Peptides against a protein of PDB entry 3T6J. Designs and how they scored, part 344

Target 1, 375 residues: chain A of PDB entry 3T6J
Amino acid sequence: PIVESYIGFIESYRDPFGSRGEFEGFVAVVNKAMSAKFERLVASAEQLLKELPWPPTFEKDKFLTPDFTSLDVLTFAGSGIPAGINIPNYDDLRQTEGFKNVSLGNVLAVAYATQREKLTFLEEDDKDLYILWKGPSFDVQVGLHELLGHGSGKLFVQDEKGAFNFDQETVINPETGEQIQSWYRSGETWDSKFSTIASSYEECRAESVGLYLCLHPQVLEIFGFEGADAEDVIYVNWLNMVRAGLLALEFYTPEAFNWRQAHMQARFVILRVLLEAGEGLVTITPTTGSDGRPDARVRLDRSKIRSVGKPALERFLRRLQVLKSTGDVAGGRALYEGYATVTDAPPECFLTLRDTVLLRKESRKLIVQPNTRLE
Target 2, 372 residues: chain A of PDB entry 3T6J as posed
Amino acid sequence: PIVESYIGFIESYRDPFGSRGEFEGFVAVVNKAMSAKFERLVASAEQLLKELPWPPTFEKDKFLTPDFTSLDVLTFAGSGIPAGINIPNYDDLRQTEGFKNVSLGNVLAVAYREKLTFLEEDDKDLYILWKGPSFDVQVGLHALLGHGSGKLFVQDEKGAFNFDQETVINPETGEQIQSWYRSGETWDSKFSTIASSYEECRAESVGLYLCLHPQVLEIFGFEGADAEDVIYVNWLNMVRAGLLALEFYTPEAFNWRQAHMQARFVILRVLLEAGEGLVTITPTTGSDGRPDARVRLDRSKIRSVGKPALERFLRRLQVLKSTGDVAGGRALYEGYATVTDAPPECFLTLRDTVLLRKESRKLIVQPNTRLE

## One batch from the design tools (peptide; made by RFdiffusion4, then SolubleMPNN)

Design b2_p30_3_s2 (from b2_p30_3, 12 letters changed)
Fold by OpenDDE base, seed 3:
Structure b2_p30_3_s2 (fold): chain B 375 residues (1-375), chain A 30 residues (1-30)
Amino acid sequence: as target 1 above (375 residues)
Amino acid sequence: TYVLTDEVASVVPLPPEDFMGTGRLLEVDP
């Protein structure tokens, strides 16, 4: 069996400044069957990167074929266990040396164990579909998030010798129509420059890539979905994201105006983007539960995902990437914090909805870490 | 060949289910 492991200061989510990694480690075994799906995704990665909504000048100059492996975790030591990992976390290294992706397959299985009666904030008509396709949609989302999310984009850099990794005269900012006016200087990194928003911003970009590219037929085909099944996987993936954006409110602390979880903040931002798109794409409706207490329902109009959702996400995702590439912290912070702001303004009344979310919160899940047997 | 078993080795906390769908670990301590 192929055994994989890592150990060290890796993920910086516990650092408010996004710089200091938490010490963690794992031991896992390769799931060859599931890895084959991700290998097909890797084989298509160079082509799929071209589908991302930014010019090639904002993408890596040279495609570096990454590794992508599905792992069954035997032991994870850390404050939590992810579903997917992309390493290294240094963008400069990702673009020059490459990266490795892993999906923690047995972790995903735990996430799918939601009981229908406990499934919050969905319409009854969506619950069975959600339960059926949550797992498959997560596989798609994780693969895209890690490989094409974290694995995409270029940082514009001026090195210590004053040389640029881009042509200052010819590269145009697609948002402004102007030449590039900002970049990373020697010694500046994504984390050092974007600091408090770096982790969540990057997760938001990666999640957005997942939603955006899951609409591509080739992606669904790679994962073995066609026809109505493919459309259901897409729908459930998007539905899960907008639901997650609502659930995210649990991790906002109004008194401190801060987020306690980078991924949840990212998902809330995406929800805000999709709500802003309007046209009935996403609707959050406060309701009364069977217990007579506040509840809510999230509705996603399936028919508007491509017509309304995709264009909105495209524009947003392009802006995220352009601001990241150019090291435009002011612009990036303004954009991201704008969508990450939680107020009680109508019609959404997010602070009020937060109370509902807290009222309906589920217990934190645990993973039972497995053993192995010889056969 | 090795196969996974459901025999408990250890228990690790998970982030919320929606976090489990994509990406990396951690809660930020206040």
Scores: peptide ipSAE 0.037, ipTM 0.515, DockQ to the pose 0.546; fails the geometry check
Fold by OpenDDE base, seed 4:
Structure b2_p30_3_s2 (fold): chain B 375 residues (1-375), chain A 30 residues (1-30)
Amino acid sequence: as target 1 above (375 residues)
Amino acid sequence: TYVLTDEVASVVPLPPEDFMGTGRLLEVDP
């Protein structure tokens, strides 16, 4: 088997300031069959990057062919096991030296084991579809999230010699219509500059890229989905995200006004964006469960994903990228924290919904590492 | 040829924790 490993101070999600890496390491085996799908995605990456909703001037100057593999994790030492990884975590290195993506295939497989009876917050009519397509939709989302999410966009930089990696005279900020007014200086990184919101903001961008690009027929074709199956994968991917946004409330601490998990905060932000789009795209309805206790249902109108959801996500995603590229911390924080705010304001009453989410919370799963045998 | 054991899908319920981990986690169900 092809064995991959890494070890070191890598992910900064546990640092409140997003700067200090947690020590982790893994040993994994390459899943060749699953990697083939991601290889096809890589082969299309240069073209798919052009589909992202920002000007080419905000994308990497040169396409650097990344590596993407599906990994079956044998051992993972750390505080948690991811579904995917994009490294290095320095955006400047990603755009100049390249990057590697991995999907932790067996981690995803464990996550797919959802029992219908335990599936919360979905309408009954969606449960079977959700169970059927959760796995495939996750494969699509992880691939897009890592490769075209984390692997996309450019940071505007002024180096130690005062040289810019962009033309100050010609590059226009698409949100303001003005020349670029801010950038990263020498020694500034994404994490150092955006600090407390950096991890969650970047995850939100990557998740948004996944949702946005999963609508592209070529993406679904790469993963082997066409026709009705492709539409179902899209629907379930979006449905999963809006459901995740509700589930995210578990990870909000009202007393501290903080989030305890970057990805869940990101998913809540996306939910807020899609709710703001209105037009009946997303509906969260408080209900009463069979036990007579509070429950909720999330509904996503499939027919409005492209007409309402996509444009809303496009605008939001473009703003995320522009603010990231320009190092506009003030604008980025205002945007992101605005959507990440949890109140009990109607109609959503998110703090009340949080109580419902906590009431319906299940025990988390511990992944047990596998062994290998020769056959 | 190597084969992963069935333990690859082994799941042990844990008490709720405030933090889910560090990596790019897509999972939405606990």
Scores: peptide ipSAE 0.032, ipTM 0.601, DockQ to the pose 0.242
Fold by OpenDDE base, seed 5:
Structure b2_p30_3_s2 (fold): chain B 375 residues (1-375), chain A 30 residues (1-30)
Amino acid sequence: as target 1 above (375 residues)
Amino acid sequence: TYVLTDEVASVVPLPPEDFMGTGRLLEVDP
């Protein structure tokens, strides 16, 4: 087998300041069959990057073809096993040197194992679709998230010599209509500048890229979905995201006004964006469960994903990128923390919903290490 | 040829008190 290893102080999700890496290490085996889909995605990456909702001036000047491999993890040391990885975590290096992507296929397989009777917060009709398409939709989302999410966007930088990596006279900020007024200076990084919101903000951007680009027929075709199946994969991917945004409330600590999980905070933000879009796109309805205790239902109107959801996400995602590119921490923080705020304001009453989420919480699952056999 | 067992798909529930929410798996499917 082809063995891959990953070791070091890499991911900063547990650092409140987003800078210090946690030690992680894994040993994995390449899943050749699953890697083929991601290779096709890589082959289309340069073209798909052009579909992102920001000007080319805010995208990388040169496309660097990354590696993307599906891995079956044998051993993982760390606080948690991701579904996907994009490295390095330094945006400047991603721009100049390139990056690698991996999908942890067997981790995803565990995530795919959903019992219908335990599936919370979905309508009954959606449960069957969700169970059927969760796996395929996750493959799509992870691929897009890593490759085109984390792998996209430009940081505007002034180097130590005072040179800019962008034309100050011609590049226009699409949100302001003005020339670029802020950038990263020498020694400033994404993490150092955005600090406490850096990880979650970037995850939000990456997740948003996934949702946005999964609407593109070429993406679904790459993954082998056409017709009704493609539409179901799209629907389930978006449904999973809005559901995840509700589930995210578990990871919010009201007393400290903080989030404990970067990805879940990101998903909550996306939920808020899609709720703000209105028009019946997303509905969260408090209900009473069969046990007589509080419950909730998330509904996503499939027919409004493209007409309502996509434009809302487009605007939001563009703002995320522009603020990231320009190093506008004040603007970025205002935007992101605004959507990340959890209150009990109607109609959603998120703090009350949090109680429901906690009530319906499942116990954490332990991944058991696989064994291997010789055939 | 080395073949993985299906054990990776097996999930063992942990006691609620042991859940700290730090696992990225739960970030995907909490």
Scores: peptide ipSAE 0.026, ipTM 0.530, DockQ to the pose 0.190; fails the geometry check
Fold by OpenDDE base, seed 1:
Structure b2_p30_3_s2 (fold): chain B 375 residues (1-375), chain A 30 residues (1-30)
Amino acid sequence: as target 1 above (375 residues)
Amino acid sequence: TYVLTDEVASVVPLPPEDFMGTGRLLEVDP
């Protein structure tokens, strides 16, 4: 087998300021079959990057072909195990040297293991479809999230000599119609500048890229889905995200007004964006469970994903990228924290929904690290 | 050439309740 590993202070998600890495490491075996699917995505990456909702001036100047590998993890040492990885975490290196993507395939398999009777917050009509396509849709989402999410976008930088990596006279901010008025100075990084929101903001951007680009016809073809299956994968991917946004409330601490999980915060933000789009795209309905206790249902109108959801996500995703590229911390914080705010305001009453989410909390899944045998 | 077995090699510790997750990843919902 082909064995891959990494080790070091890699991820900063446990640092409230997003700067200090947690020590982690893994040993994994390459899944060749799944890696081949990601190679097809890599082959289309340069084209798909052009489909992102920002001008080329906000994208990397030079396309750098990344590596993408699916791995079966044999051992992971750390506080948590990811489903996908994009490294290095330094934006400058990503822009100049490139990056590598990893999907932890067997971790995803654990995530896919949901029993119908335990599946919360979905309409009965969606449960079977969700169970069927959650895995495939998540493969699509992981690929897009890592490769085209984390792997996309340009930071505007002024170097130590005062030179810019963009033309100040010609590059226009698509949101304002004006010239670029802010950038990263020498020594400033994404994490250092955006600090407390950096991790979650970036995850939100990457997740949004996944949702946005999964609507592109070529993407589902790359993953081997066609016709009705492709549409079902899209639907389930979006449905999973809005459901995840509701589930995310578990990771909010009202007393501290903080989030305990960056990805869950990101998913909640996306839910808020899609709820704001209105027009019946997403509906969360409080219900009463068979046990007589509070429950809830999330519904996504499939017919409105492209007409309502896509434009809303496009606008939001463009704003995320523009604010990131320009180093506009004030604007970025205002945007992101605005959507990340959890209140009990109607109609959603998110704090009340949080109580429901906690009440319906599933047993925490244990990740069992496998053994192997040769055949 | 190889298969994953159901033989438990080890169990990954559960993160604390205030765990903010790790890395540039898709984290699975608990």
Scores: peptide ipSAE 0.035, ipTM 0.616, DockQ to the pose 0.259; fails the geometry check

Design b2_p30_3_s3 (from b2_p30_3, 13 letters changed)
Fold by OpenDDE base, seed 3:
Structure b2_p30_3_s3 (fold): chain B 375 residues (1-375), chain A 30 residues (1-30)
Amino acid sequence: as target 1 above (375 residues)
Amino acid sequence: PYVLTDEVASVVPALPEDFMGTGRLLEVDE
C-alpha cells in the first residue's frame, strides 16, 4: 500500500484572522483507482486554467504540474476532516514551488448517506436526482475546487529589492481597464492583508471555480460523464451549491455578525451572487411543512445555468481574482462582505429563513475511521 | 492491496449534514 501522511500547523480556519494554523495530521492510503481520474484532471489542468475568467497576466507565470491523489483516510487528528486538501496554503509557494492536492474519498461517503425523507429544502422532483448524483457531483467539485480553485491565480508582488513579478506598464486590470495600482509588498501575504475574510474568500473563489469549470465538457468527460448524465451532474452540483448556501445560515451568528464556518459563508456568498443574477435562475420559496411549521424550497432552473448563472459567476469570480491578485483589501472586503451580509430584507428575508434552517437542522454526520484488510 | 473496512477504530469530528467538504474544514470556536 502507498501510505501518505502529513502533520503540522496547516489550516487557519480556527484563527479569526486566518493566520495561525491548527495542528493536525492524518494517515491515509492511496486509492489508485480514484486517483486515476484526478490524474486525468491534472493532465488537463494547464488547458483548463486558461478557461478561467481572468487574463493570463493574473494567472501563474509558469504552470507547475501538481500532484493529485485520492486518499482513504485511516486516521485524522484535527477539529474537522475535509474531503479535499490543497497544500501548501501559502500562495507564494503555490505559484513558485507548486502544490499537492488530495481527495479524501472515504470522507465523501458521509455526504452520500442522505435519506430521501430527511432531505430538506428540495423540491420532490429533484430529490431522487439529487441523491443519485450528489456523490459524483462532489467528486467533480472537489477536484476542481482543489486543483483549479486553490491552484489558480497569481499574486502581484514587489519584492524587498523593489522588483515586480509583473510588468507595471503592460498589465491591465480587466475590471478597471487601468494599470495595476496595488500589489503585495515584501512581507505581505494573502492572510496578512485580507485577514478576517481571507479563508472564506479563498474558499468562495475555489467553490466558484468548481461551479464555473464543471460546465466544461472536458471536465465531465474526465470524470466519466457524457450526455444526459453530464448535464445531471452539472445540475446537481449547482443545485447542491445553492442549497448549501441556504443551509449556511445555520453557521451565521446574527448577534455577533459573524460566520463560524468559512466554507459555508462562501456558499452563502455564491447563493447571493446567483440570486442577484435573477431571471428565475434561483428561487427560494418559504413553505409550510407537513408538520405545519415553516419550511422552504430552493429551486434552480436548469435551463438558465449557462445563460444566466455562468455569466454572473464569471463576473464575480473574475472580480474575486483581480482583487486577490492586486492585494486590494478595501475592494475585496467591500465585495465579499457585501455578499456575506445577512439581513432580513425582502424578498429573501434571510434572517427569517435562518430560523427555518435552524428548525429543519439535521444532525451532524460522524466519520468512522476504519481499519484496513489485505486482499 | 489494502481495502477499507467498516471496522471502527475511532471517530473524527462530525461534518455538517450538507457540508460539501471541499477544501479544508475547520470551524471557528466562539
Scores: peptide ipSAE 0.032, ipTM 0.515, DockQ to the pose 0.518; fails the geometry check
Fold by OpenDDE base, seed 5:
Structure b2_p30_3_s3 (fold): chain B 375 residues (1-375), chain A 30 residues (1-30)
Amino acid sequence: as target 1 above (375 residues)
Amino acid sequence: PYVLTDEVASVVPALPEDFMGTGRLLEVDE
């Protein structure tokens, strides 16, 4: 077996300012079969980066081929076990030195294990399809999220000597049509500038990249899906995201007006973006469960994913990237916190929906760290 | 070949039910 491990102060999600790393370590075994799929994705990464909805001037100047490996975790020490990792967590290093992607395959496998009777907030006609394609859709989403999400985008920087890594005279902000008016100065980082929203904002960008690029036929082909199967994987991936946006309300604390999980906040933001798109793309309907208590249903119109959803996500994702690249904290905060705001305003009445989500909350899953044997 | 076993070595922090585990380490309320 191929054994992989790392240890150190790596992830900063427990730091409110997103800067200080939590001590983390793991030991894992390489899953060769799944790694091969991600290697194919890596081989197409340079071309797929061009499909992202921002100008080349807002993308990395030079593509650096990363490693991407699927790992089965034997032991993990940390506050939580992720499904995917993109390291190093320094944007400057990712842009200049490259990066490594890891999918924690057996963690995903645990997440795939859903019981139909416990599946909340979906229409009955979607449940079987959801169960069937949840796993495959996760593989697609994680791959895109790590490789082309976290692995994409340029930060505009002025170094300590006053030199810019972009042409101030020719680079145009696609949102304003004007020259670039803000950038990162020496010593400023993504986390230091965007602070309390940095982690969730970046996760939202990465998740949005996943949803956006999963629509590309080449991506589905890389993962071995064609025809109706490819469309079902797309549908379930988008359906899972909008459902996750509803589930995210569990992790909002109304009294403190804050979120307790960066990824769940990100998923709620995406839900808000897709709801704002309108035209019947996403519908959340309060219902009454079989037990006579409040329930809800999320409906996604698959026929509107490309016509309504994609354009909405494109615009939003471009705005996220432009604001990130330019270090526009004020604009970025206004955009992101606007979508992350949870009120009881109609028509959605999210605080009321939160009560329903909490009512229907299932028990948390325990992840047991395995041992190995030789066969 | 090496195979993962069901033998309990340790328990890692639990994930929320139906949590989509994409991305990096999460902030989780216990």
Scores: peptide ipSAE 0.025, ipTM 0.405, DockQ to the pose 0.470; fails the geometry check
Fold by OpenDDE base, seed 2:
Structure b2_p30_3_s3 (fold): chain B 375 residues (1-375), chain A 30 residues (1-30)
Amino acid sequence: as target 1 above (375 residues)
Amino acid sequence: PYVLTDEVASVVPALPEDFMGTGRLLEVDE
C-alpha cells in the first residue's frame, strides 16, 4: 500500500485570528480507485479555472498541476477530522510552488450512512433522493472545494522592491470598473489582513466554487454522472448546502455575536445569498413536528438553480474573489459580515429558527479509527 | 479543508485486534 502522512501546525480554524495552526497529524493509505477520479479532475483543472466568474487577471498567472489523492485514514490526531484538505495553507506558496489536495475517503464513506428517520429539515419527497446522492455529491463538492476552490485566485502583491505582480495600468477591477487601488504589500498575507474572517471567508469562497462549478457538465462527466443522474447530483449538492446553512445556526452564539465554526458560518452566508436571490429558489418553512414541537423544512426549487441560483452565486463569488485579490479588508468584511449577521428579522427570523435547529440537534458523531493487518 | 455538515470527532479507542476496516461512525451524547 501507498502510505501518506503529515504532521505539524497546519490548520488555523481554531485561531480567532486565523493565523496560528493547530497541531495535527495523520497516517493514511491511498485509495487508488477513487484517486483516479480526482486525477481526471486535475487534468481538467486548468480549463475549469477559466470557468470561474472572474477575469484571468484575477486568476493565477501559471497553473501548477497539483496532486490529488483519495486517502483512507488510519489515524488522525486533532480536534476534528476533515473530509478534504488543501495544503499548504499559504496563498503565495500555492501560487508559486503548487499544492496538494487530498480527500479523506473513509471519512466521507462513514458520513454517507444516513438514517432517514433522523434526517432533519428536508421534505419527505427529497429524503430518499438526498440519501441516495449524498455520497456522490460530496465527492464532487470536496473535489471542487479543494482543487478549484482553495486552489484558485490570485493575490495582487507589491514586493519589497516595489514591483507588482500585475499590470497597474491595464488590470481593471470588474466590480468598480476602475484600476486596482489596493493590494498586498510585502509581508502581508491573506490571514494577516483579513484576520478574524479569513478562514470562514475562504471556506465560503471554496464552497461557492463547488456549487458554481458543479453545474458544469464536464465536472459531472469526470465523476461519471450523466443525464438525470447528473441533475440529481447537482440538486442534492445544492440542497445539502442550503440545509447546511440552516444547520449552521447551531454554531452561532447570539450572546457573543460570534461563530464557533468557520465552515458552518460560510454555509450560512451562502444560504443568505441564495435566499436574497428570491424568486422562490430557497424556502425555509417553520413547521410542527410529529412530537408537537417546532420543526422546519428547507425547499430548493430545482428548476431555478441555473436561472436564479447560479447568477446570484456568480455575482457573490466574483465579489469575494475581487475583494480577496485586492486585499480590500474593509470591503470584504462589510460584505461577509453582512451576510453572516444573524438576527430575528422577518421573514426568516433566524434566531427563532436557531431555537428550532437546537431543538432538533443530532448527537455528535465520532469516527472510530480502524486497525490494519499485513497479509 | 472541507468539514462535513455534521461535526465529527476523531477517536482512537482501545479496540479488539479483530477490528478491521475503514472505521465507523458512533453517536455520542453531548
Scores: peptide ipSAE 0.029, ipTM 0.538, DockQ to the pose 0.066
Fold by OpenDDE base, seed 1:
Structure b2_p30_3_s3 (fold): chain B 375 residues (1-375), chain A 30 residues (1-30)
Amino acid sequence: as target 1 above (375 residues)
Amino acid sequence: PYVLTDEVASVVPALPEDFMGTGRLLEVDE
C-alpha cells in the first residue's frame, strides 16, 4: 500500500486568535479508487475557478495544479480528525507554490452510515433521500471545499519593497466599483490580520464555494452523477448545510458569546445567509416531538435553490472573497460576525432553537481504532 | 479542512462540552 503521513503544527482552530497551530499528525493509506475521482476534479479546477463569483483579478494569477488524494487514516494524533485537508495553511504559499488536498475516505464512510431513527430536524419526506445521498454529497462538498474553496482566491499584497501584486490603477473592487483601497502589507497574513474570525471565515468561504459550485453542471458529472441523481445530490448537499447550520448551535456558548467549532460557526452563518434570502427557500419550524418535548424541522425548497439560494450565496461569497482579498478586517468582521451572531430574536429565535438542538442531541460516538482492509 | 456535522465523534471522551477542537473523530467500521 501507498502510505502517506504528515506531522506538525498545522491547524489553528484551537487558538482563539487563529494563529498558533495545534500539533497533529497522521498515518494513512492511499485509496487509489477514490483518488481517481478527485483527479477528475483537479483536471477541471482551472475552469471551475473561473466560475467563482469574483473577477479574475481576485483569483490567483497563475493556476497551479494541486494534488488531491483520498486517504484511509490508520492513526491520527490531534484534537480531531477532519474529513478533508488542504495544506499548507499559508495563503502566500498556496498562491505561489501550490497546495495539496486530502480526503479522509474512511472518515467520510462513517458519515455515510446515518440511522433514519437518529436523523433529527428533517422532514420525514426528506429522510430517505438524505440518507441515500448524504455520502455522495459529502464527496462533492469535500472535494469542492478543499480544492476550490481553500484553493481559491488572491490576497492583494504590498511587499517589503512597496511593490504590489496587483495593478492599483486598473483593478476594481466589484462591490464598491472603486479602486482597491486596502491590502496586506509585508508580514501581514490572513490569520494575523483577521485573527479571531480567520478560521471560521475561511471555512465559511470554502463551504460556500462548495454549495455554489455544486450547482455547476460539470461538477456532478465529474463525480459520476447524472439526471435526477445529480439534482438529488445537489439538494441533499444544500439540505445538509442548512441542517448543519441548525446543529451548529450545539457549538455556541451563549454565556461566553463564542463558538467552539469553526466549521459549525461557518455553517450557521450560511444558514443565516440562506434564511435572509427569504422567499421560502429555508424554513425552520419548531415542533413538538413524540415525547412531548421541543423539536424542530428544517425544510429547503428544492425549486428555489437556483432562483433564490444561488444568487444569495453568490453575493455573500463574493463579499467574503473581496473582503479577504483586500484585507478589510473591519468590513469582514462586520459581515461575518453579523451573520454569526446568535440571539433569540424572532422569527428564528436561535437561542431557543439551541435548547432544542441540545435536547435532541444524540450520544456521541466513541472512537476505538481506525481499521482498513486490503483485498 | 472539512469537518463533518453531528456524526463526528469526540476524540477524547473526557473533554468538556465547551472544548474547542480542530475537528472530530469518527468511528471507523471497516
Scores: peptide ipSAE 0.037, ipTM 0.487, DockQ to the pose 0.074; fails the geometry check

